Peptides against a protein of PDB entry 5YCA. Designs and how they scored, part 90

Target 1, 132 residues: chain A of PDB entry 5YCA
Amino acid sequence: RSLPAERNPLYKDDTLDHTPLIPKCRAQVIEFPDGPATFVRLKCTNPESKVPHFLMRMAKDSSISATSMFRSAFPKATQEEEDLEMRWIRDNLNPIEDKRVAGLWVPPADALALAKDYSMTPFINALLEASS

## One batch from the design tools (peptide; made by RFdiffusion4, then SolubleMPNN)

Design b2_p19_6_s2 (from b2_p19_6, 10 letters changed)
Fold by OpenDDE base, seed 5:
Structure b2_p19_6_s2 (fold): chain B 132 residues (1-132), chain A 19 residues (1-19)
Amino acid sequence: as target 1 above (132 residues)
Amino acid sequence: MYYPPMTLEQLEELFLASE
């Protein structure tokens, strides 16, 4: 598949040690109509544009927002490019569409596969290992 | 009754507001 050409410079090195990122993750309870749900989040700021995006994990089942990963990794991607990648994820991975929060959510193994493709492995490792 | 999911943008705003 084809991914957007411009990548967030935050993810220039996929081989970095992830452990320093673990304490930067934060757990937060969000209220929904059907009750509260806890998310673990990691703030990822583009060092050039200074625009932040959050990587997100549902505490209950460790599902990670693939859509947020894509948006963080490819800040200049068009809606068409995002739609194409989300279709690829539907066809090749095991995403779910959660009734509480939009986008595609993927299990940890799929998140790590995407992380390799997007060059953000340390960040996803940290997000998965952080406590909720 | 169907309740639409929160957008990712809305969730990010909640995260930012909690910092």
Scores: peptide ipSAE 0.732, ipTM 0.929, DockQ to the pose 0.921
Fold by OpenDDE base, seed 1:
Structure b2_p19_6_s2 (fold): chain B 132 residues (1-132), chain A 19 residues (1-19)
Amino acid sequence: as target 1 above (132 residues)
Amino acid sequence: MYYPPMTLEQLEELFLASE
């Protein structure tokens, strides 16, 4: 597959220690029509554009928003590029389409695989280790 | 009743509002 050419400079170094990011994660209860659900989130701000995106984990099953990962990693990606990557994820990983929140959500192992591809490993490690 | 899933943008707005 082909990923977008430009990546968020926040993710320039995939080898950073993730532990300092753990306390930056926040748990939040979100109300849905069928009841509350807790998410763990990590605000990731592009150091050039200053635009934030949140990386997101469902506390209950540890699913990670792959769509949010992609959008954070590739701030200049087109909708077509996103669609192509989401199709790749459907074909190659184990995503779910959650009834509560849009996009593709993937289990931890898949999230880490994507993190490697997107150079986001420290951030996803932190998100997975953070308390809910 | 069927409720459509919220968008990621909507969820991010909720996160921002809580800060």
Scores: peptide ipSAE 0.732, ipTM 0.930, DockQ to the pose 0.939
Fold by OpenDDE base, seed 3:
Structure b2_p19_6_s2 (fold): chain B 132 residues (1-132), chain A 19 residues (1-19)
Amino acid sequence: as target 1 above (132 residues)
Amino acid sequence: MYYPPMTLEQLEELFLASE
């Protein structure tokens, strides 16, 4: 598959130690019509544009938003490029479409596979290890 | 009763509001 040409410079080095990122994660309870749900989030700010995106994990089943990973990694991606990647994820990984929050959500192993492709392994490791 | 899923943009707004 082909990924967008320009990547968020925040993710220039995939070999960084992830442990300093763990304390930056935050747990937050969100209210939905069917009841509350807890998310663990990590704010990731593009050092050039200063635009933030949140990486996010569901506390209950540890699912991670693949869509949010993509949007953070590729700030200039078109909607068409996002759609193509989401189709690839459907065909090659094990995503779920959650009834409460849009986008594709993937289990931890799939999230780490995507993290390798997007050069954001330290950030996903931290997100997975943070408490809820 | 059916409710549409929250968008990722809406969820991020809630995260930002909590900072």
Scores: peptide ipSAE 0.731, ipTM 0.930, DockQ to the pose 0.905
Fold by OpenDDE base, seed 4:
Structure b2_p19_6_s2 (fold): chain B 132 residues (1-132), chain A 19 residues (1-19)
Amino acid sequence: as target 1 above (132 residues)
Amino acid sequence: MYYPPMTLEQLEELFLASE
């Protein structure tokens, strides 16, 4: 597959220690029509553009939003590039389409695989280790 | 009753509002 050419400078070094990022994660309860759900979120700000995106994990099953990962990693990606990557994820990983929140959500192992591809490993490790 | 899923943008707005 072909990933977008430009990546968020925040993810320039995939080898950084993730532990300092753990305290930056926050748990938040969101109310849905069928009841509350807890998310763990990590605010990731592009150091160049100053535009933030949230990486997010469902507390209940530890699913990570792959769509949010992609959008954070590739700030200049086109919708076509996103669609292509989401199709790749459907074909190669184990995503779910959650009834409550849009996008593709992937289990921790798949999230870490994507993190390696997107150079986001420290951030996803922190997100997975943070308390809910 | 059917409710469409919340968009990621909507969820991010809720996160931002809580900061």
Scores: peptide ipSAE 0.732, ipTM 0.931, DockQ to the pose 0.930

Design b2_p19_6_s3 (from b2_p19_6, 6 letters changed)
Fold by OpenDDE base, seed 3:
Structure b2_p19_6_s3 (fold): chain B 132 residues (1-132), chain A 19 residues (1-19)
Amino acid sequence: as target 1 above (132 residues)
Amino acid sequence: PFYPPMTLDELEKLFEESE
């Protein structure tokens, strides 16, 4: 597959220690028509553009938003490039289309596989280890 | 009744408002 040409400079080094990122994660309860659900979120700000995106995990089953990972990693990606990557995820990983929140959600192992491809490993490790 | 899923942009807005 072909990933977008430009990556968020926040993710220039995939070998950083993830532990300092853990306390930056926050748990938040969101109200839905069928009841409340808890998410763990990590605010990731592009150091060049200053535009933030949130990485996010569902507390109940530890699913992580692959779509949010992609949008954070590739700030100049087109909708066509996002659609192409989401199709790849459907064909090669084990995504879930949640009824409450849009996009593709993946289990922890798949999230770490994507993190390797997107150079986001420290951030996903921190998100997975944070408490809810 | 059917309710459409919340978009990621909408969820991010809720997160930002809680910062």
Scores: peptide ipSAE 0.730, ipTM 0.932, DockQ to the pose 0.904
Fold by OpenDDE base, seed 1:
Structure b2_p19_6_s3 (fold): chain B 132 residues (1-132), chain A 19 residues (1-19)
Amino acid sequence: as target 1 above (132 residues)
Amino acid sequence: PFYPPMTLDELEKLFEESE
């Protein structure tokens, strides 16, 4: 597959220690029509554009938003590029489409595979280790 | 009953409001 050419400079070094990011994660209860759900989130601000995105994990099953990962990693990606990557994820990984929140959500192992591809491993490790 | 999923933008807005 072909990933977008420009990547968020926040993710320039995939080898960084993830532990300092853990306390930056926050748990939050969100109310939905069918009841509350807890998310763990990590605010990731592009140091160049200053535009933030949240990486997010469902606390209960540790599913991580692959769509949010992609949008954070590739801030200049077109909708077509996103659609292409989401199709690849559907074909090669184990995503779910959650009834509560849009986008593709993937289990931890798949999230780490994507993190390697997107050069954001420390951030996903921190998100997975954070308490809810 | 059926309800549409929240968009990621909407969820991020809720996160920002809690900051």
Scores: peptide ipSAE 0.730, ipTM 0.933, DockQ to the pose 0.899
Fold by OpenDDE base, seed 5:
Structure b2_p19_6_s3 (fold): chain B 132 residues (1-132), chain A 19 residues (1-19)
Amino acid sequence: as target 1 above (132 residues)
Amino acid sequence: PFYPPMTLDELEKLFEESE
């Protein structure tokens, strides 16, 4: 598959130690019609544009928003490029479409596979290790 | 009963407002 050419400069180095990012993660309870759900989130700000995106994990099953990962990694991606990547994820990984929050959510192993592709490994490691 | 899922933009807004 082909990923967008321009990547968020925040993710220029995939080899950095993730441990300093762990305390930057925060747990938050969100209210839904079916009841509350806890998310662990990590605010990731593009150092050039100053535009933030949140990486996010569902606390209960540790599923991570692949769609949010993509949007953070590729700030200039078109909707078509996002759709193509989401189709690839459906065909090659094990995503779920959660009834509470839109986008594709993937289990930890799949999230780490995507993180490698998007050069986001330290951030996803931190998100997975953070407490809820 | 069925209800539409929250968008990612809306969820991010809730995160931002809590900071």
Scores: peptide ipSAE 0.731, ipTM 0.933, DockQ to the pose 0.878
Fold by OpenDDE base, seed 4:
Parts: sequence; C-alpha cells; structure tokens
Structure b2_p19_6_s3 (fold): chain B 132 residues (1-132), chain A 19 residues (1-19)
Amino acid sequence: as target 1 above (132 residues)
Amino acid sequence: PFYPPMTLDELEKLFEESE
C-alpha cells in the first residue's frame, strides 16, 4: 500500500524510549447513552504546526483508534488517502467498528504493527502501558 | 435504542476540555 508522503515530524524517530511518555497519558471517563467508558489518551502535538491530536485507547479491551493514529501521523492526508488506508486495515488487520466512537479500532498487536508503519512505536507503547 | 457513534473530533474536544 501507499501511505501519504508527508509524516508528522513528531514521529521522525521510531527508536526512542517510550517510558517518558507514559506519565503523559491520561485516563478519562466518557459518558455515553449506554453508560460510561474509560479511555486512555495521549496528546501528540506536531512540533512544526503546533496542531495536536490525541491517540486513544479503550481501557476495557485496550483497543486503539487506528483512525486517530493515521490522522496524527499524516497531517496533510486527504480523505481519500485515509479511506484507502482504512480499507487496507479492514482487509489486512482485525479492526472493530465500535458502536460508541467512530473510526476503526484495532487490538494492541495490530496497533503496534501500524505504529511501525507510521513510525509511532514509542507513542503506542506508552499508550498501551499507561494505567487506566 | 440506536444512537450514532460519537465522532473522533467530538471525543477529542471532550479530552481537550478536561485538560
């Protein structure tokens, strides 16, 4: 597959130690019509544009928003490029379309596979290790 | 009953408001 050409410079080095990012993660309870759900989130700010995005993990099953990963990694991606990547994820990984929050959510192993592709490994490791 | 899923933008807004 073809990923967007420009990547968020925050993710220029996939080999960095993830442990300093763990305490930057935050747990938050979100109220939905069918009840509360806890998310673990990590605010990731593009150092050039200063635009933030949140990486997100559902506390209950540790699923991670692949859509949010993509949007953070590729700030100039078109909707078509996003759609193509989401289709690739559907065809090659094990995503879930959650009833409460939109986008594709993937289990930890799939998230780490995507993280490698997007050069986000330290951030996803931190997100997975953070407490809820 | 059925309700539409929250968008990622809406969820991010809730995260920002809590900081």
Scores: peptide ipSAE 0.730, ipTM 0.933, DockQ to the pose 0.922

Design b2_p19_6_s4 (from b2_p19_6, 9 letters changed)
Fold by OpenDDE base, seed 3:
Structure b2_p19_6_s4 (fold): chain B 132 residues (1-132), chain A 19 residues (1-19)
Amino acid sequence: as target 1 above (132 residues)
Amino acid sequence: PYFAPMTLDELEALFLASE
């Protein structure tokens, strides 16, 4: 597959220690028509554009939004490029489409595989280790 | 009961509003 050419400068070094990012994660309860659900979120700001995106994990089953990972890693990607990557994820990983929140959600092992591809391993490790 | 999923943009807006 072909990933977008321009990547968020925040993810220039995939080898950094993830532990300082853990306390930056925050748990939040969101109300839905069928009841409350807890998410763990990590605010990631592009150092060049100053535009933030959130990485996010469902507390109940530790699923992580692959769509949000892609949007954070590739802020200048077209909708077509996003659609192509989401199709690749459907064909090669184990995503789910959740009834409460849109996009593709993947289990922790798949999230770490994507993190390696997107050069954002420290951020996903921190998100997975944070408490809910 | 069925309801439409929240968009990621809507969820991010809720996160920002809580800061």
Scores: peptide ipSAE 0.735, ipTM 0.930, DockQ to the pose 0.860
Fold by OpenDDE base, seed 1:
Structure b2_p19_6_s4 (fold): chain B 132 residues (1-132), chain A 19 residues (1-19)
Amino acid sequence: as target 1 above (132 residues)
Amino acid sequence: PYFAPMTLDELEALFLASE
């Protein structure tokens, strides 16, 4: 597959220690028609554009939004590029289409695989380790 | 009953509002 050429400069160094990011994560209960669900979120601000995106994990099953990862990692990606990547994820990983929140959600192992591809491993490690 | 999933933009808006 072909990922977008320009990546969020926040993710320039995939080798950084993730532990300082853990306390930056926040748990939040969101109300849905079928009941409440807890999410763990990490606010990631593009240091160049100053535009924030949230990385997010469902507390119950630790699923992580692959779509949000992509959008954070590739700020100039087109919708077509996103669709292409989401199709790749469907074909190659184990995504879930959740009934509560749109996009593709992937289990922790898949999230870490994507994190490596997107150069955002410290952020996903922190998100996974944070308490809910 | 069936309901449409919340968009990621909507969820992010809720996160921002909580800050």
Scores: peptide ipSAE 0.735, ipTM 0.931, DockQ to the pose 0.883
Fold by OpenDDE base, seed 5:
Structure b2_p19_6_s4 (fold): chain B 132 residues (1-132), chain A 19 residues (1-19)
Amino acid sequence: as target 1 above (132 residues)
Amino acid sequence: PYFAPMTLDELEALFLASE
């Protein structure tokens, strides 16, 4: 598959130690019509544009938002490029469409596979290790 | 009962508001 050409410069080095990012993660309870759900989030700010995006994990089953990963990694991507990648994820990984929050959510192993493709492994490792 | 999913933008707004 083809990924967008422009990548967030925050993710220039996929080999960095992830441990300093763990304490930057935060757990937050969100209220939904069917009850509360806890998310673990990590704010990731593009060092050039200064625009933040959140990487996010559901505390209950450790599912991670693949859509948020894509949007953070490729801030200039078109909707068409996002749609193509989401279709690839549906065809090749094990995503779920959660009834509470939009986008595709993937299990930890799939998230790490995407992290390698998007050059954001330290950030996903930190997100997965953080407490809820 | 069914309800519409929250968008990712809406969830991010809630995260920002908590800071």
Scores: peptide ipSAE 0.735, ipTM 0.930, DockQ to the pose 0.860
Fold by OpenDDE base, seed 2:
Structure b2_p19_6_s4 (fold): chain B 132 residues (1-132), chain A 19 residues (1-19)
Amino acid sequence: as target 1 above (132 residues)
Amino acid sequence: PYFAPMTLDELEALFLASE
């Protein structure tokens, strides 16, 4: 598959220690029509554009938003590029389309696979280890 | 009962509002 050419410079080094990022994660309860759900979030700000995106994990099953990972990793991606990657994820990983929040959500192992592809491994490790 | 999923932008807005 083809990923977008420009990547968020926040993710320039996939080998960094993830542990300093763990305390930067925050748990938040969100109210939905069918009841509350807790998310763990990590605010990731592009150091050049200063635009933030949140990486996010559902506390209950540790599913991570692959769509949010993609949007954070590739800030200048077109909608077509996002659609192509989401289709690839559907075909090659184990995503779910959650009834509460849009986008594709993937289990931890898939999230780590994507993190390797997007050079986001420290951030996803931190997100997975953070308390809820 | 069915309800439409919120968008990721909407969820991020809620996260930002909590800061």
Scores: peptide ipSAE 0.735, ipTM 0.930, DockQ to the pose 0.863

Design b2_p19_7_s1 (from b2_p19_7, 9 letters changed)
Fold by OpenDDE base, seed 4:
Structure b2_p19_7_s1 (fold): chain B 132 residues (1-132), chain A 19 residues (1-19)
Amino acid sequence: as target 1 above (132 residues)
Amino acid sequence: SEVDEILAKAQEQLYNGPF
């Protein structure tokens, strides 16, 4: 597959210690028609553009929004590039089906695989380890 | 989308809420 050419400079070093990011995560309870659900989010600010994106995890099963990862990693990506990557994820990973939320969500192992591809490993590790 | 709505609400709460 072909990922977008420009990556968020926030993710220039995939080897950084993730532990300082853990306390930066926040839990949020969201009400859905079938009841409340808790999400964990991590604010990721592009150091150049100063535009924030939020990485999202479902607290219950630790599913992570691949869509949020992609949008944070590739801030200049087109919708077509996103669609292409989401199709790749569907074909090669194990996305979940959840009618309550939009976007493509993946299990923790898949999220970490994507994190390697997007150079986001510290951020995904922190998101997964944060309490809800 | 619902993801966008969640993200928007989260952002608002971070800036204007107790977080």
Scores: peptide ipSAE 0.063, ipTM 0.699, DockQ to the pose 0.166
Fold by OpenDDE base, seed 2:
Structure b2_p19_7_s1 (fold): chain B 132 residues (1-132), chain A 19 residues (1-19)
Amino acid sequence: as target 1 above (132 residues)
Amino acid sequence: SEVDEILAKAQEQLYNGPF
């Protein structure tokens, strides 16, 4: 597959230690019609544009928002590029369907696979290890 | 899109929630 050419400079080094990012994560309870659910978020700010994106994890099953990962990693991606990647994820990984949340969410192993592709491994590791 | 709206809402809720 083809990923967008320009990547968020925040993710220029995939080998960084993730542990300093763990305490930067925050847990939050969100109310849904069927009850509360806890999410863990990590604020990721593009150092050039200063635009923040929040990487998101469902605390219960550790599913990660692939949509948020993609949008954070590729700030100049076209909608077509995003659609193509989301389709690739649907076809090649194991996304979950949760009617309560928007975007495409994937289990931890898939999130780490995407993280490698997007050069976001430290951030996803931190998000997965953070307390809820 | 609906996805964008819900994602934005979730992001906002997570951003503005109590921490």
Scores: peptide ipSAE 0.048, ipTM 0.685, DockQ to the pose 0.283
Fold by OpenDDE base, seed 5:
Structure b2_p19_7_s1 (fold): chain B 132 residues (1-132), chain A 19 residues (1-19)
Amino acid sequence: as target 1 above (132 residues)
Amino acid sequence: SEVDEILAKAQEQLYNGPF
């Protein structure tokens, strides 16, 4: 597959130690019709544009928002490019079905596979290891 | 977008929630 040409400069080094990012994560309880659910969020600021994006994990099963990953990694991507990648994820990975949340969510192993593709492994490792 | 709406709501709850 083809990913967008320009990547967020925040993710220039996929080999960085993730441990300093763990305390930057924040747990958040969100109320849904069927009850509360806890999410873990990590604020990721593009060092060039200064625009922040939030990476998100469901605390219960550690599912990660692939949509948030893509938008953070490729801030100049078109909607068509996003749609193409989301279709690829559906066809090649194991996204979950959750009507409560928007976007495409994937289990931890798939999130780490995407993180490698998007060069954001330290950030996803931190998000997965953070307490909730 | 729909994702943006959820993120906005989450941010609001984080900073302005009851706890």
Scores: peptide ipSAE 0.045, ipTM 0.686, DockQ to the pose 0.175
Fold by OpenDDE base, seed 3:
Structure b2_p19_7_s1 (fold): chain B 132 residues (1-132), chain A 19 residues (1-19)
Amino acid sequence: as target 1 above (132 residues)
Amino acid sequence: SEVDEILAKAQEQLYNGPF
């Protein structure tokens, strides 16, 4: 696969300590037809464009939105590049099916694999460790 | 609430983002 050439400057250093990011995460309970579900979110702002993206986790099983990760990491990506990456994830990782949420979601181990590829490891570690 | 609006906006961004 080929990832987009330009990456969000927020993710220039994959070795940063993740612990300061943990208290920046926020949780919310939302009612669905089949019952309530808790989500954890982390606001990530591109320091150049000042445009925010929200990384998201399902509290119960710790599934992470791969779509939110990709869009945050590659703000100038084309639709073709996103479609190609989402197909790669479907073919090579273990995405879940959940009609309640938009985008493509993956389990924690897959999220950390993507985080390594996108240079987002501190942010995904913080999102996974945050309380709900 | 503000949190509800943020999450709704985040979900909308997944459907209607700039890509």
Scores: peptide ipSAE 0.034, ipTM 0.648, DockQ to the pose 0.091

Design b2_p19_7_s2 (from b2_p19_7, 9 letters changed)
Fold by OpenDDE base, seed 4:
Structure b2_p19_7_s2 (fold): chain B 132 residues (1-132), chain A 19 residues (1-19)
Amino acid sequence: as target 1 above (132 residues)
Amino acid sequence: SEVERLLEEAQRRLYEGPF
């Protein structure tokens, strides 16, 4: 597959210690027709453009929004590039089906695989370890 | 579609609110 050419400079170093990011995560309870669900969010701001994006995890099963990862990592990606990546994820990883939320969500192991590809491992590790 | 609209609304709710 082909990933977009320009990546968020926030993710220039995939080897950084993730632990300082853990307390920056926040839990949020969202009401759905079938009851409340808790999500954990991590605000990630592009240091150049100052545009923020939130990485998101379902607290209960630790599923991560791959869509949020992609949009944060590749701020200038086209819709076509996103669609191609999401199709690749569907074909090669193990996304879940949850019609309560938008985007494509994946299990922790898949999220970490994507994080390696997108150079955002510290952020996903922190998101996964944060309390809910 | 309505499903898409509801999904987008849910995503909006995930990005908004307290942090």
Scores: peptide ipSAE 0.039, ipTM 0.652, DockQ to the pose 0.481
Fold by OpenDDE base, seed 3:
Structure b2_p19_7_s2 (fold): chain B 132 residues (1-132), chain A 19 residues (1-19)
Amino acid sequence: as target 1 above (132 residues)
Amino acid sequence: SEVERLLEEAQRRLYEGPF
């Protein structure tokens, strides 16, 4: 697969300590037709453009939105590039089907694999460790 | 439908809601 050429400068160093990011996460309860569900979110701001993106985890099973990871990591990606990556994820990882939410969601192990590819490891580790 | 409206609202809050 071919990932976009330009990456969010926020993720220039994949080796940073993740622990300072843990308290920056926030829980959010969302009402759905079948009842409430809790999500954990981490606001990630591109230091150059100042545009924020939210990384998201389902509290119950720790599924993480791969779509939000991609959009945060690659701010200049085309829709075609996103579609290509999402197809790759479907073919090579283990995405979870949940009609309540948009985007493609993956289990923790897959999220960490993507994080390595996108240079987002500290941020995904923090998101996974945060309380809900 | 009412279900569709609730889902749309949930989606909006999930991705665009306050932090």
Scores: peptide ipSAE 0.038, ipTM 0.664, DockQ to the pose 0.862
Fold by OpenDDE base, seed 5:
Order: sequence, then structure tokens, then C-alpha cells
Structure b2_p19_7_s2 (fold): chain B 132 residues (1-132), chain A 19 residues (1-19)
Amino acid sequence: as target 1 above (132 residues)
Amino acid sequence: SEVERLLEEAQRRLYEGPF
């Protein structure tokens, strides 16, 4: 597959220690028709454009929004590029079906695989280790 | 798209919650 050419400069170094990011994560309870669910979020701001995105984890099973990862990593991606990547994820990884949430959510192992591809490993490690 | 709208709403709800 082919990923977008321009990547968020926040993710220029995939080798940094993730532990300083852990306390920056926050838990939030969101109400759904079938009851509340807790999410863990990490605010990621593009240092050049100053545009923020939240990386998102479901607290209970640690599913992570691949859509949010992609949009944070590739701020200038077209809808067509996103659609192609989401189709690739659906065809090659193990996305979770949850009718309560939008986007494509993946289990922790798949999220870490995507993190390598998107150069987001420290951020996803922190998101996975944060308390809820 | 509808998916994009719902994701935007989810992000907004998270943005508006406590940090």
C-alpha cells in the first residue's frame, strides 16, 4: 500500500521514550444509548499547523481508533487516501465492529503495527499504558 | 460523509470534556 507523502512533524522520531506521554493522557466517560463507556485520549497537536487531534482508546478492551491515528499522522491526506488505507486495514488487520462509534477501531497489537507504519509508536504505547 | 460527521462529533465531545 501507499501512504500519504506528508506526515505530521509531531511524529518525526518513532524511537523516543513514551513514558513522559503517559500522564498526558486523560480518561473520559461518554454516554451511549446502551450505557456509559470510558475512553482514554491523548491530545496530539501538529507543531507547525497547531491543529490538534485526539488519539482515542476504549478503556475496557484497549481498542484504538485507526481513523484518528491516520488523520493525526497525515493531516493533508485526501478522502480517497483515507478510504484506501481503511480498506487495507479492514482486509489485512482485525478491526472491531462497534455500532456506537464512528471510524475503524483495532485491537492493541494492530494499533502498534499501524503505529510503526505511521511513526507513532511512542504515542500509542503511552495511550495503551495510561490508566482509565 | 456520515462516518466523518460522527467521528467529528466524537472528537468534539472529547475536546469539550475535562482534560
Scores: peptide ipSAE 0.038, ipTM 0.653, DockQ to the pose 0.317; fails the geometry check
Fold by OpenDDE base, seed 2:
Structure b2_p19_7_s2 (fold): chain B 132 residues (1-132), chain A 19 residues (1-19)
Amino acid sequence: as target 1 above (132 residues)
Amino acid sequence: SEVERLLEEAQRRLYEGPF
């Protein structure tokens, strides 16, 4: 597959210590028709454009929004590029089915695989380790 | 439907929260 050419400069260094990011995560309880669910979010601001994106985890099973990762990592990606990547994820990883949430969500191991591809490892590690 | 509306509201809250 081909990922977008330009990546968010926030993710310039995949080797950084993730622990300082853990306290920056926040838990959010959302009421759905079938009951409440808790999510953990990490606000990631593009240092160049100043545009924020939220990385998102379901607290219960630690599923992570691949869509949120992609949109944060590739600020200039086209919809076609996103669709292509989401299709790749469906074909090659193990996305979950949850009608309550938008986007494509993947289990922790897959999220870390994507994080490596997108140079987001510290951020995903922090998101996974944060309390809910 | 009402369910759809509630889901939309949940999605809005999910992606546009104050954090």
Scores: peptide ipSAE 0.038, ipTM 0.663, DockQ to the pose 0.858

